Peptides against a protein of PDB entry 7UQJ. Designs and how they scored, part 89

Target 1, 160 residues: chain A of PDB entry 7UQJ
Amino acid sequence: PELYQNFNITPPRGVLFHGPPGTGKTLMARALAASCSSDERKITFFMRKGADILSKWVGEAERQLRLLFEEAKKHQPSIIFFDEIDGLAPVRSSKQEQIHASIVSTLLALMDGMDNRGQVIVIGATNRPDAVDPALRRPGRFDREFYFPLPDVKARFKIL

## One batch from the design tools (peptide; aimed at target 1 S55 W57 V58, target 1 (a further copy) V58)

Design b2_p24_3_s1 (made by RFdiffusion4, then SolubleMPNN; from b2_p24_3, 14 letters changed)
Fold by OpenDDE base, seed 3:
Structure b2_p24_3_s1 (fold): chain B 160 residues (1-160), chain C 160 residues (1-160), chain D 160 residues (1-160), chain A 24 residues (1-24)
Amino acid sequence: as target 1 above (160 residues)
Amino acid sequence: as target 1 above (160 residues)
Amino acid sequence: as target 1 above (160 residues)
Amino acid sequence: EKEEEAQKELEEERAKRREEALEE
């Protein structure tokens, strides 16, 4: 709590972690959640994968998002982490991805509906920030973005 | 800074990062330190390995701990990260590890002596939380614990 | 091996992950291991700390290294990860560290003895690449090096 | 810019290693 107080940064409602896979996005999100947990006040960390919401909840993905945000609100302070958010929130212009337009619209509405005083932060992680619907990257949503660089592009390519 | 403000969480003096090796505990501690650094206000990140304090400072480990905490206080906001803290703070009941009892006692006293308004956070990382002296895991010390799970095989595949 | 084949990269026998502590070296090694694991073909991930091999196996460290490489070969595809490899393979010129010369020589011989067609990769992690015996950093051993930079303070500052 | 440079370096290193792998 204090470490975060001392840096005078306005808490984003949504933060987009982007960068090549394996740059530590998911790890960072979990650690932020953890860092903010005390014995007296634990941060509740909710984690979902974007593609899992689509695949496991065919036809109920909207309801599951609503329930997730309600649960996060109920258990605030909370972090909702969407790993692979590009799988949940594809660009609406993609003809193949239009089936997800309602889900993206629901996520937009849920992010817009968060009380700015509420202690819920949403973190999205993606390897493809440009595959994320630009509407999610607007102010009041994933309005802050964090590039996770490859530790070294040369280093990563040599490892693979 | 703000993430912690917004969660109305009593800032732990100490946070224990635990979990299997290679779950990103050390990465996370560094990530917190630099997340909390601005161009205007850098967090000073102190890092020590538990075993290194014992091996390099035979007979001076207590003094080195005191100096570390003094330096952290002088350069606050600060994070002190003890990697492999189980190497520094073994369970006192171990007859073989009793030689470290004074070092553990010094660490306990240093953690207890931290002004709650001070901008020093201590992070301990271990693969073996049960090998850490339970006295360190009490309120006012490493009173918050964060499990770093192994990133699931599925999460790892997506990292490359 | 296959991962490296798929990228048209000659698989290094050994890869040195270096950089400041907490840059994700250990995490990356584990991520590689699991990224290369499928449901059908799991990579066996062996992990040792350099200092632990010296301290736990006083007089048997050579045998333990041989057993480790044999086990890795038996369970290939495998990754052997040496965390803190500077603790295992100090610079031979250090008079105080000459006790480790046989261990380093054994590691060199084990790396040199790996069949290039074998599906064993060795990853060493260190915060001090210059403290690693230069003989380990030669072709056919840790011939590829990956610098893990501190994730820029700026990247982290945005997160909070 | 830094992302584009990093992507470009990745592509150049991929190209170089493809050439090396074609020469072996």
Scores: peptide ipSAE 0.000, ipTM 0.209, DockQ to the pose 0.047
OpenDDE base, seeds 1, 2, 4, 5: peptide ipSAE 0.000, 0.000, 0.000, 0.000; ipTM 0.304, 0.235, 0.278, 0.289; seeds 1, 2 fail the geometry check

Design b2_p24_3_s2 (made by RFdiffusion4, then SolubleMPNN; from b2_p24_3, 16 letters changed)
Fold by OpenDDE base, seed 2:
Structure b2_p24_3_s2 (fold): chain B 160 residues (1-160), chain C 160 residues (1-160), chain D 160 residues (1-160), chain A 24 residues (1-24)
Amino acid sequence: as target 1 above (160 residues)
Amino acid sequence: as target 1 above (160 residues)
Amino acid sequence: as target 1 above (160 residues)
Amino acid sequence: KEEERKRKELEEERARKLEKRLEE
């Protein structure tokens, strides 16, 4: 509720920040966390990379995701930021596909299990929105998308 | 001193961030404030909107500006960020023109009165640099300008 | 010359942007490129990743670096942005260490060979400044450093 | 193409609204 009021975003269970690399997705997520953090209400910021979920948590990724969501819930108000969330997409190898499918399924279940009353925002960042599993982009998950465009190098800076 | 070293900017009394809305001016100002804040040296960030100076402070705007600069000086190192600083520009009504002229004159005097040794940076942000009083853009005031372009959504950054 | 005046930074041959991931290093570099680009004077922005220099250019990395610097010189004023420049640091494998040492040596030579009159700025970004070869951080190379801190969620933005 | 352009324009407008709200 309040976290969503502070973001002035009608409560997404998740927000997808997408756009080319270096467009400020991660910076914006951190700035949001900082902007919503007051002396009385510190927002806890959790950051994970999609690739790290696969590489570091092989065999425990689902458990680590559950623990992350539990910890985020314990430290409300909180933001879970998944950087490079497209890194959770199945790579074309069959054995990795099953592992990645399980991880994605777990993330879906965790997002579906979040009560809208929780002060937990999930932000996913990607450079490749089309590489994000469409199931993550459904209502009640990453149902809001923010495009981070490249700065126009053509914009007339009249540096006087 | 150190604040200016941290910015690696020869001490402007003011920096004008200008560019279209949604170009990251405010985000950059906050990121700079954060960037110069260490555990030992917290930068105090003061934010005011140009329109609020006119609307909320009618009859006291000059006093409130003085108090703001005094407070910023007390809490050095500090940043005073004026968002929508073009909102201090006279709207075409004669009575508002006099009030706005007085406010701008007060801001000029405050910026002129800042010792270059002070660890106070003034950042003005605007979407309309041509609506900013030219007197504010003179040396010793907002003498540095950073344009914030619109991100060209069409700029094919060939990330090779 | 003008590029350095626009940055109001005494001309470093290189600038190191360092700080935790998602602190806006790449965004700042793009914003700077954009800010220095006018209709008459488009700054050409070249972006390379340290890891890509090693992985994609194995056996040609030195040549590709030379071509990059030549192209940047041809398209003056220009910025060469090396994202994740610590990715050029030797990985603990002996054969990669030699290749990486050669690449770093080539980069050093290219930076040393830049005429201070050239309108080419080199920006390196890293999350691990201590993993950047100290030789790159010497005068006439990346001799200026900008720390991009995490927005301290503890930083009392007393937005009064 | 046009729908993708409209989607991008809507996303940019939403991003601008978000930035404006971050400024608030």
Scores: peptide ipSAE 0.000, ipTM 0.223, DockQ to the pose 0.177
OpenDDE base, seeds 1, 3, 4, 5: peptide ipSAE 0.000, 0.000, 0.000, 0.000; ipTM 0.238, 0.204, 0.246, 0.340; seed 1 fails the geometry check

Design b2_p24_3_s3 (made by RFdiffusion4, then SolubleMPNN; from b2_p24_3, 13 letters changed)
Fold by OpenDDE base, seed 2:
Structure b2_p24_3_s3 (fold): chain B 160 residues (1-160), chain C 160 residues (1-160), chain D 160 residues (1-160), chain A 24 residues (1-24)
Amino acid sequence: as target 1 above (160 residues)
Amino acid sequence: as target 1 above (160 residues)
Amino acid sequence: as target 1 above (160 residues)
Amino acid sequence: EEEKREQERLNEERAEKLAKALEE
């Protein structure tokens, strides 16, 4: 909130951090949480890994997402960080459609159901933005994207 | 300190973190401070922005640096993090010479005056290491440098 | 190498980066690779995820490790970064013993077989250091550990 | 490709602004 207010930006419902592994996506999300937290206004940081939601909660992933959003709403202001969000919401491929479609549909509904006045920011991090269901990347969902490029050694030689 | 002690290293007086914006320099400095802090040994982390020292304290920047180092010494073990240190210690260019020369001279004297047994680490972060006065990069000052490269996308395709 | 040489440290064969998710372990490893890379001395950075070695190469994980170390040796100076190394070398628990034991044994042998003069640094990153086989944490292997704490908001207020 | 590069540039500029705001 404060960060977005300081930028005169309406906080998106969701922000997609994308870039190669180890580009600091998770670190940035945590730094955001920490920077926006003051003594008077502690941000609650919820972290979930996309693959873990699928693997640990076979058949309950939707419920766990709902509970997560409810808990985040209860503990406002809050950040929900989905690490490896491509693991939670893979592109709708024909064979895995039923289980993944319901989870994606639930996440879409939860993001759409967030009132813009809510102090809940959703950050999705992925190494593969093209592996994220395009429905999540629409306005009112993950409508802002931040590319975290890989620290390329070759760029060092051009900047020196 | 602990990190350097665990390595059986004499802690350098200064470490230069250099690399493009967003490469995690500040975050690394904070992570280092936090990692070296234990329940028994809390590190005090002092953060200053180089440009702020010049802009806020026109004519008092030298005094503020002295006070900062005194306070850091009082609260040992401590880290002094100068963000945008190139803003504090720009390369001596002819026109800005007098004010900047005195500040740089003061910082040099403060770093030289630190006893190697002192548990004060100075970290300078810059996006432009070549904009930092070479006098600061000499042995006994910022004699260690860590490059934080820009994450370039092209390396991503070769590592996957 | 250069970092350790500049520290007057014998480079450990392995360094364990441990700490919560998103603490910058991978980013630090990349920053180290990049910082040690010069025009004259490019470091080759090899990245593998522990779980991927197990999942993609069931029955070939040992061979893949050997090939990785051979390739790293061929492209000296090099860094081998094992992300989520606890996924590659989980603590020897009774039920999964045979496959994991052989992979761990292979990694141990590869690390032990590295001549200390070799310009190959191994970095293991984990969120769970206690989930890493203690045999990997012995002298001559991952004998140095760096804790990457979470940027705890509470620690931020105490450090500021 | 050009739109993707421009979007990447805009995302980098935004990431840099965000990084600066985190440093503040």
Scores: peptide ipSAE 0.000, ipTM 0.203, DockQ to the pose 0.120
OpenDDE base, seeds 1, 3, 4, 5: peptide ipSAE 0.000, 0.000, 0.000, 0.006; ipTM 0.320, 0.332, 0.296, 0.374; seeds 1, 3, 5 fail the geometry check

Design b2_p24_3_s4 (made by RFdiffusion4, then SolubleMPNN; from b2_p24_3, 15 letters changed)
Fold by OpenDDE base, seed 2:
Structure b2_p24_3_s4 (fold): chain B 160 residues (1-160), chain C 160 residues (1-160), chain D 160 residues (1-160), chain A 24 residues (1-24)
Amino acid sequence: as target 1 above (160 residues)
Amino acid sequence: as target 1 above (160 residues)
Amino acid sequence: as target 1 above (160 residues)
Amino acid sequence: EKEEEERKKLEEERAEKLEKALEE
């Protein structure tokens, strides 16, 4: 809320942090949570890893997503951070991931069901923005994207 | 303290974080503060912006610096983080900054007056290390420097 | 080299960066690389992910590790950054990972074979320090550890 | 070139605003 108010912007329902591994996406999400937390207004930070939702909650991932959004709503203001969101919401057009189609559909519905006045911000982090279902990148979902570049190691580093 | 103890080194009185804007200097200072904070040893983090000391405390900046160092000493272990320290400690050789000469001299004296056993770490962050008075960069002051390079800005941000 | 020289410490052969996901371990490693790079002394930064070495180089991981260390030695001063090093060097006491025992042994031998005068720094990052083989944490290997805490939003930074 | 410089400037301003918002 405050961060987006300081930006004079309507908080997106979702923000996609994308960029190579180790570009500080998760760190920024936590820093944003900390910055938006005052002594009077503690932000509740929910972190989930996309791959972990699929591996740990086989058959219950949709329910766990619903519970996560309900808990986030209960503990407003809140940030839901999906690390490796490409692991949760792979591109629907891939033939092999019928198991993910329901999860992606649930996440879409949960993001669409959030009231714009809700103090729940969803941050998705990915190293592979092209692996994220384009449906998640539509207005009212992850409609803002922040590229986290690699530190400009090219100017002074030979990265081999 | 613990970070420097883990290094088996005498903690410098000051560390200069330098690098372009958005390189995570402030975030690193906070992460270091958090790292050095244990359940038993909470680090007190003092943040001041160099430009704010000059603008808000015109005629009292020296006193406010003294009070800051006294408070940091009272709340040991502590980190004093000066963001944009080049705004506080511009190069003395610039003709226009007579008003800053006393402030810089006070900061030098405060850093020189710290006991090496004190659990007060001073971190200065700047985007312009060459704008920082070389007197601050001497041994026993900001005698350690960390360059924070830009993230590889050359990799095209598609900020949508 | 310069970082550790500025610390007046013998550079460890290895530094373990540990802490929860998104604590900036990779970012710090890159920042350290960049900090140690001058216009005259460019540090070569080698990045490998522990799990990728096991998955992509099944049966050649030991050879690839040797080549990595040789290349790092050839391009001194250099940093070898192992991200998710717990994926490369799981605890030897785990019954199931005989395949990793040779890789861990190779990494141990490579770290032991580094001359202390070598300008090769090894940084291992992990989210699970207890999952790293204790043999890697011995003197002359990853003998220095940096905890990257979460910004413990709950540990009241009294930011004054 | 001009659009890339303006984009860079806007990105720097956004980064600086984000940094300020992280400091606040």
Scores: peptide ipSAE 0.000, ipTM 0.210, DockQ to the pose 0.124
OpenDDE base, seeds 1, 3, 4, 5: peptide ipSAE 0.000, 0.000, 0.000, 0.000; ipTM 0.200, 0.187, 0.228, 0.342; seeds 1, 3, 5 fail the geometry check

Design b2_p24_4 (made by RFdiffusion4)
Pose (drawn by RFdiffusion4):
Structure b2_p24_4 (pose): chain A 160 residues (1-160), chain B 160 residues (1-160), chain C 160 residues (1-160), chain P 24 residues (1-24)
Amino acid sequence: as target 1 above (160 residues)
Amino acid sequence: as target 1 above (160 residues)
Amino acid sequence: as target 1 above (160 residues)
Amino acid sequence: LPLPPIPDTPLEYPPLEYSSVEPP
């Protein structure tokens, strides 16, 4: 941590996995979760699938998001993987409902808002990156974007 | 206050930060929140978002807004910051749930009934200005609209 | 009434001020209420909003609306003004609440209960006219309309 | 139109629910 405090830099804590289906996005997230449970320093893995937080009560989806990010603050070494994040956080439109844009606005305020979110890495896997809200694709929340392509010749050889 | 009585004008008590993502809106609100807590006279910063207002009970979201504005009047030199305010206050629509139009109406009434001496300042950052209700964007509610643009060369040099 | 009842032209049961925001609709009702700064028993003015009637309870909103209308009948020549009548009377649909729908179901019955010798006029204001419920715009209700447009050049010169 | 009956006692409405909830 002194190497990051040597400068006035904060580490990148957000990655957006994107590419075609079957290219290794969830596999890479699974390998990262298995590696986080065997290095004997507790990196807590939070798995979230799509719109797991959707509820029929008003304000319960934003409350579940706030609780997920808070429980991530309770244990500092924690990770949040959002599988199929284009279903949880679509581009905010006036035509669709307000539960969607309200979830996106809560996610924006919880990733880079007024309060610091802690040592929480946030990973999102998507097949449709341009269905993710463009305010979620900037540094401070999903700094990096890993494009997982269909494998080339050498990579197919290695996979096989 | 005599300058604002000599000319028959009321000081603006509302600002709407708007601009592209990552251009300085939450940063300015964070710098103003740190400047509120340093000097010989204290300004009270009230931070809010859509999650700690929206409730599942009838008449509880507007009661939380009223408690916020009454508590800010009590601590009279005050700032209220609504981040991602288009999520809290979308454009009123009949094809939406009634809780969002009821929040926008309560907010319009509470802003039209403030102290009328520049004591409670209300600051909102929407990232998208069109999504916020036009009744909130008229002078009397959010008087000033600060456009935080993408930086030009001198500004990029200063930021770097 | 000695003059206007000679010709049998009935005064309107409901007159609707509608227009863009900031066009002076609240000023016209405030100026008519300052024309109520006159002596008693003539042009009693009631200033209500799309809020401060609707409550947590199930009957106080309709009971209070029936009482407001009864006090309006008690002082015979009287005016009821509903500022932001889309807050009190939104569009009834299946995303609508029950308490607003019953407020509309009582306001309609109270406007049809108003006698033909027109001594209570109900003026209502809105910035979004096709967001008020369609039933109050039928004949025998809010049927005469006043459009308040943005000012032209001479009008802006007078305002300045 | 007849005037609907208005309850004399203070009653409460149930909690609010979204009419439809679907992922995109």

Design b2_p24_4_s1 (made by RFdiffusion4, then SolubleMPNN; from b2_p24_4, 10 letters changed)
Fold by OpenDDE base, seed 1:
Parts: C-alpha cells; structure tokens; sequence
Structure b2_p24_4_s1 (fold): chain B 160 residues (1-160), chain C 160 residues (1-160), chain D 160 residues (1-160), chain A 24 residues (1-24)
C-alpha cells in the first residue's frame, strides 16, 4: 500500500497472491496492511476465506460480498483479503455452475464498481491461480499477480 | 528452534503452532526448516494438510500417517508439518468418532514411538488449538505450543 | 530454536531476517517471541531500530548496546530484535567509518561474548542483507539468515 | 468453535521497545 502512494501509482483494484501452500501469502497481506497503517492512518483489514463464504452463507453469499465491500469502503483505507479465493470463485465447472456463477458475477461487479479513487485494495490468495475464474484475473479485477515461491534451498544457502 | 537450544530445554517431539489465520504459521515452519538446513545438513520438510489426509485416504489415513513418519525417519533430520491439524485430529465428537479415534490413536502412537534421539520434529499448525484432541497436546506429543498473535494492537498487549 | 536441539546443532547467536519491506520480518520475530513464551516461561522481547540507536545516542550507542545486552541477559530467556539492522551496522563506507566501526565492533564483541548457555537470541531484520557489515554475518554472530521473499520483483513489475 | 474472527481492526505495528512476551 505504501508503495503505491510513494510511487503515485494508481492502486490495482485486485492483487492475486499465488504460490505453494505455506509461502506466506496471508502473512504478506497482513504485513502489507500493517506497514501501511500509522497512528495517523489506520488501514482496516478485512479477511474472508473463500470456502467459508460459500458454506456459511448458502444463498446469501452475494449479499455478504456486497456488505463486505460496503464495509471496506466505509472503513477506507482498507484491504479486503480473500484467503483461498479459488474456493470462492472456482473455474466454472458444469456441475455446480449456478451458485458459483452468481457469486463470481457479484464479485466481478463489486470489483468493477470500485471507485478508482477509493482506498480499497482487494487481495486474493490461492495455491492454484489456474483454479480461479479467468474473469477475475482480467484488467480492473485481479489484474496484478504475485508469485510466492517456496523458500528455495538456495535461499537457505544464502542463510548459511 | 534456536530458543530451545539456547535454553537447554529438551526439544519437544511436537510443536503446536496456533493463532489466527494468516499469522505466518506455515511460513515459520518452512523458514525454520530452511534455517536448519545447510550444505552439509539438509532438513527434509514433509507437509500434509490435515483435512487432505482424511479426504484422500478414507480408511487408509492411519497407513499414510505411518508411512509419513517412516519416510520422515528415513530422511532425518526432518520436519513433519501438519497444516490445519485440527482437521486431522479434531476433538472427539460423538457422531464421527470411529474414524477420528483410530487416526488420533495412530498419531499418538507415532509421536510416542519417536526415538528421543531421532532427528524428526512434528509441527502442527491450527487456527483452533482447542479443536485439537487434548491427547495430542500432552507431554511427549505436541507439548510445546506457539501462539502466533495477529499483529493486532490487542495481541501486542497480550505480548506486552 | 527446537530444531537446532533436535539436530545437535550449536544454536546461532544471531539470526538475520532479510527480504523486501513488508514481508513480515518484524511480525515473524514477534510471533517467535510469543510462541516461545508460556505461562511458566516468559520470554522478554527487546526491540530496537538500528537507525534509532545511531540517531538518539550519538556517542553513547556502544553503551546503549552494552546495556541492552546486559538487560537481555538479566531477563533471560530473551530476544533482542534489531529492526532495520542495516541502519545500525552498515557496510563500512569511508566518510562515517569511525562511529560505525566502533558500534559494529561493540556489537561483534557483545555477540561473541554471549555465553553459549545464555538464553539470549539476537534477531536482526533488514531489507538489505548486503548492506550489513559482513563481520556480523560470520559464524557465531548472525550466522543464520532467513529470506522473506517478496513475490519476485518481476511479479511486482507485472503488478506495476 | 468458530475460527476466531480476525479483528477487522487496523493492523498497526507500534514498536515495542521492551515487552514481556506472554503466552496467551
């Protein structure tokens, strides 16, 4: 977040953190939120797990997403972090298409409807970027991607 | 890892990493594995997700656990990291008791059966330590716990 | 900490956390401290910013470092966390060499003087490990490093 | 037990100069 302010770069609407399990995607999102918070400027961090939105709110997931984005807008500057976003917006497969299609369409509309002047950043974390609906990975949505490599053995050697 | 050495504490067989989602439990486990690896001494890092062992190996979870511990022993020094361990060994609730009881009993036996001179550490990560079977949290098992606070001001006050 | 005991490795006196800004180095250090504290065993966490020691204590930085290490020893088990340690112990550049040389030499002596049985761990965090004096990165000092990868600069540039 | 909701409160990191890290 500080980076975009310092660089006068229009913040992306959405950033996709992807990489193997346990590479620190969620920690990074929190650390980014923390780093951009000051005494004068607090960043509100909203976290939702993709699968939980589907399982807890069968039939209301769309409404809950709308409320989340409204709350994030109300508490701007804010970060919405979707952990395991591939659980919320999987690639459209024929058997569960309708529920996922409406949630995806809602999330797309919410991301598209974010005022470019709004201090709301959406971060999606996944172990499987290819399992996320490609519509979410288009410009104006999760149009920025961060790969979290495994801490390679070579990084260990610079550690030794 | 370093703390126990510096403290001349007998290393636990198992360490429970607990705390809110996205506090870096998995990253820490990987970083610990990385820090303890050298050119001369590679630590093998085995990662399993608790729920995946239950879902992929219905009826074979016990065998898969045994194989995992044998492989970890073969590749010592090693770390076995159970991500979301509360998904593998939930507190015994009456309705799904039998499958969970046998998995828990197997994991208990494997942790109890680790040679104290073995270079195998078990790390369990959970967001819900109270959802892990208390038998796993006893001395000689996951007898050390690590709380990963949210970088919340309030969590800092519990650290203060 | 525990890993080194299980592996019969001499614990490092110091651990260097390195990686880009906002990768959770400070969060990780705090989480480690919290994690190693129990009801029976409290770990004292000392945090200093490298640049603050230089700026606040012109001519007394050496004394303040000595006091910090003495206090950490008094309150063992303890962690000394140097945030932005590259600000405390920069690579020797010709123009500010004398003040930095004495601070670096003091820090080296303090790290070298830690009793191997002492329950004091030093963690240094930096965004620039190559900006830290190589003498601090030698065996018996910050001889373990942890790389906190950003999602690679290339992913950042695809995000920019 | 529900996952402890991550406090939606701002993650601010004031430096802790000296803190006793307590287990929860």
Amino acid sequence: as target 1 above (160 residues)
Amino acid sequence: as target 1 above (160 residues)
Amino acid sequence: as target 1 above (160 residues)
Amino acid sequence: MELPEIPEEPLYYPPLEYAEVKAP
Scores: peptide ipSAE 0.000, ipTM 0.323, DockQ to the pose 0.032
OpenDDE base, seeds 2, 3, 4, 5: peptide ipSAE 0.000, 0.000, 0.000, 0.000; ipTM 0.269, 0.216, 0.279, 0.321; seeds 2, 3, 4, 5 fail the geometry check

Design b2_p24_4_s2 (made by RFdiffusion4, then SolubleMPNN; from b2_p24_4, 11 letters changed)
Fold by OpenDDE base, seed 4:
Structure b2_p24_4_s2 (fold): chain B 160 residues (1-160), chain C 160 residues (1-160), chain D 160 residues (1-160), chain A 24 residues (1-24)
Amino acid sequence: as target 1 above (160 residues)
Amino acid sequence: as target 1 above (160 residues)
Amino acid sequence: as target 1 above (160 residues)
Amino acid sequence: MELPEIPEERGFYPPLEYAKVEAP
């Protein structure tokens, strides 16, 4: 949170946490939520999983996304965390492609509809940033990307 | 490994981390690896995902599990982390049941074949401990279970 | 970073990550650093361990802390991560108490001397927040605290 | 596709004391 204030960067509406599995993306989102909460200012943390949006919300996914953003706005300051956001990517079935396209379109519209002044931050986590719809990675959406490297020896040499 | 050595406790062969999604199970496994490592003793951390064992390793899953345990033994002290270990559970298709039964049987045999003297710890993470094969939860396998509660809203209020 | 901007919160100079060992405090700090880095803005991440400050830097600890903060300011935007910051706490030897008091006094002065406009964030991690000098936990220093819960104390007693 | 005969996602600890966090 404060790193961007110190950097004089306009807070992105959406942050993409990407990196290998188990690099702490989900915990980072929770810790960020905890970090921004004080006794005087409690942050409401909402979590959804990309696969759950496709599987549990079949036929209501768009509505549930809308309700999620409305509840997040109602309980602001808030964080919406989408774990495994690449799980919104269609499996190559034409029917799932259409359902996916509708869900992604709804998410895009919801992110675009957030006022820059709203105390709602969206965090997406993925192990496959290239599997995230490029439209979600545009300015005003998930326009900040955060790599969670594994401390591989080679990654150590690139992180050095 | 060294945590248990320092406590004069025989290291459990397997630890099951269970609890709701985003409770930090994967990060805890990594942090345990980091905490058990010193400048003199580096811990090697291996990670696999239960779903990847079923999907990516079709026809070689058993061999890849064997190689994983061999590499972990070769690079001891080591941690093998299985994220979403309940993803090894078959969906109710008879063909997937047989494939799963073979993979689980191989994992059981590999865990049973670990000498108590080996500096290899296996950590399984799941959101559904009841979906983990009871055979994996027996003594000498995942015989230690750790519940990762959601940071209770009250614990959030005390952490806030 | 942006969470605090969106909430109109003045960025704390220091964030204390506290919680039991292996809760991912170190990984979280690294992930925050990675998260704040973009292709256009690389964050410099500095790490020190509290015990290393006392052991490796005996007689130069104060100077090394000063140099660390100067390098962090020179390479801003930057994060200084103190792992095991409670390791700066004196062991009950009168000689170590004096050395510790000087090091803590230096760290306090360095944190107080950071301009609120500086792109330097300090993260302290500890397993024992009550062992951290209360002076470090004052406003303008480690004034934000984040608890990293272990999953279940009862589960801890079953790992033991 | 030949599956790598080596474990994927291998990490080494302890972490380095200094890291330039570059966005990949």
Scores: peptide ipSAE 0.029, ipTM 0.290, DockQ to the pose 0.042
OpenDDE base, seeds 1, 2, 3, 5: peptide ipSAE 0.007, 0.006, 0.007, 0.006; ipTM 0.234, 0.264, 0.291, 0.289; seeds 1, 2, 3, 5 fail the geometry check

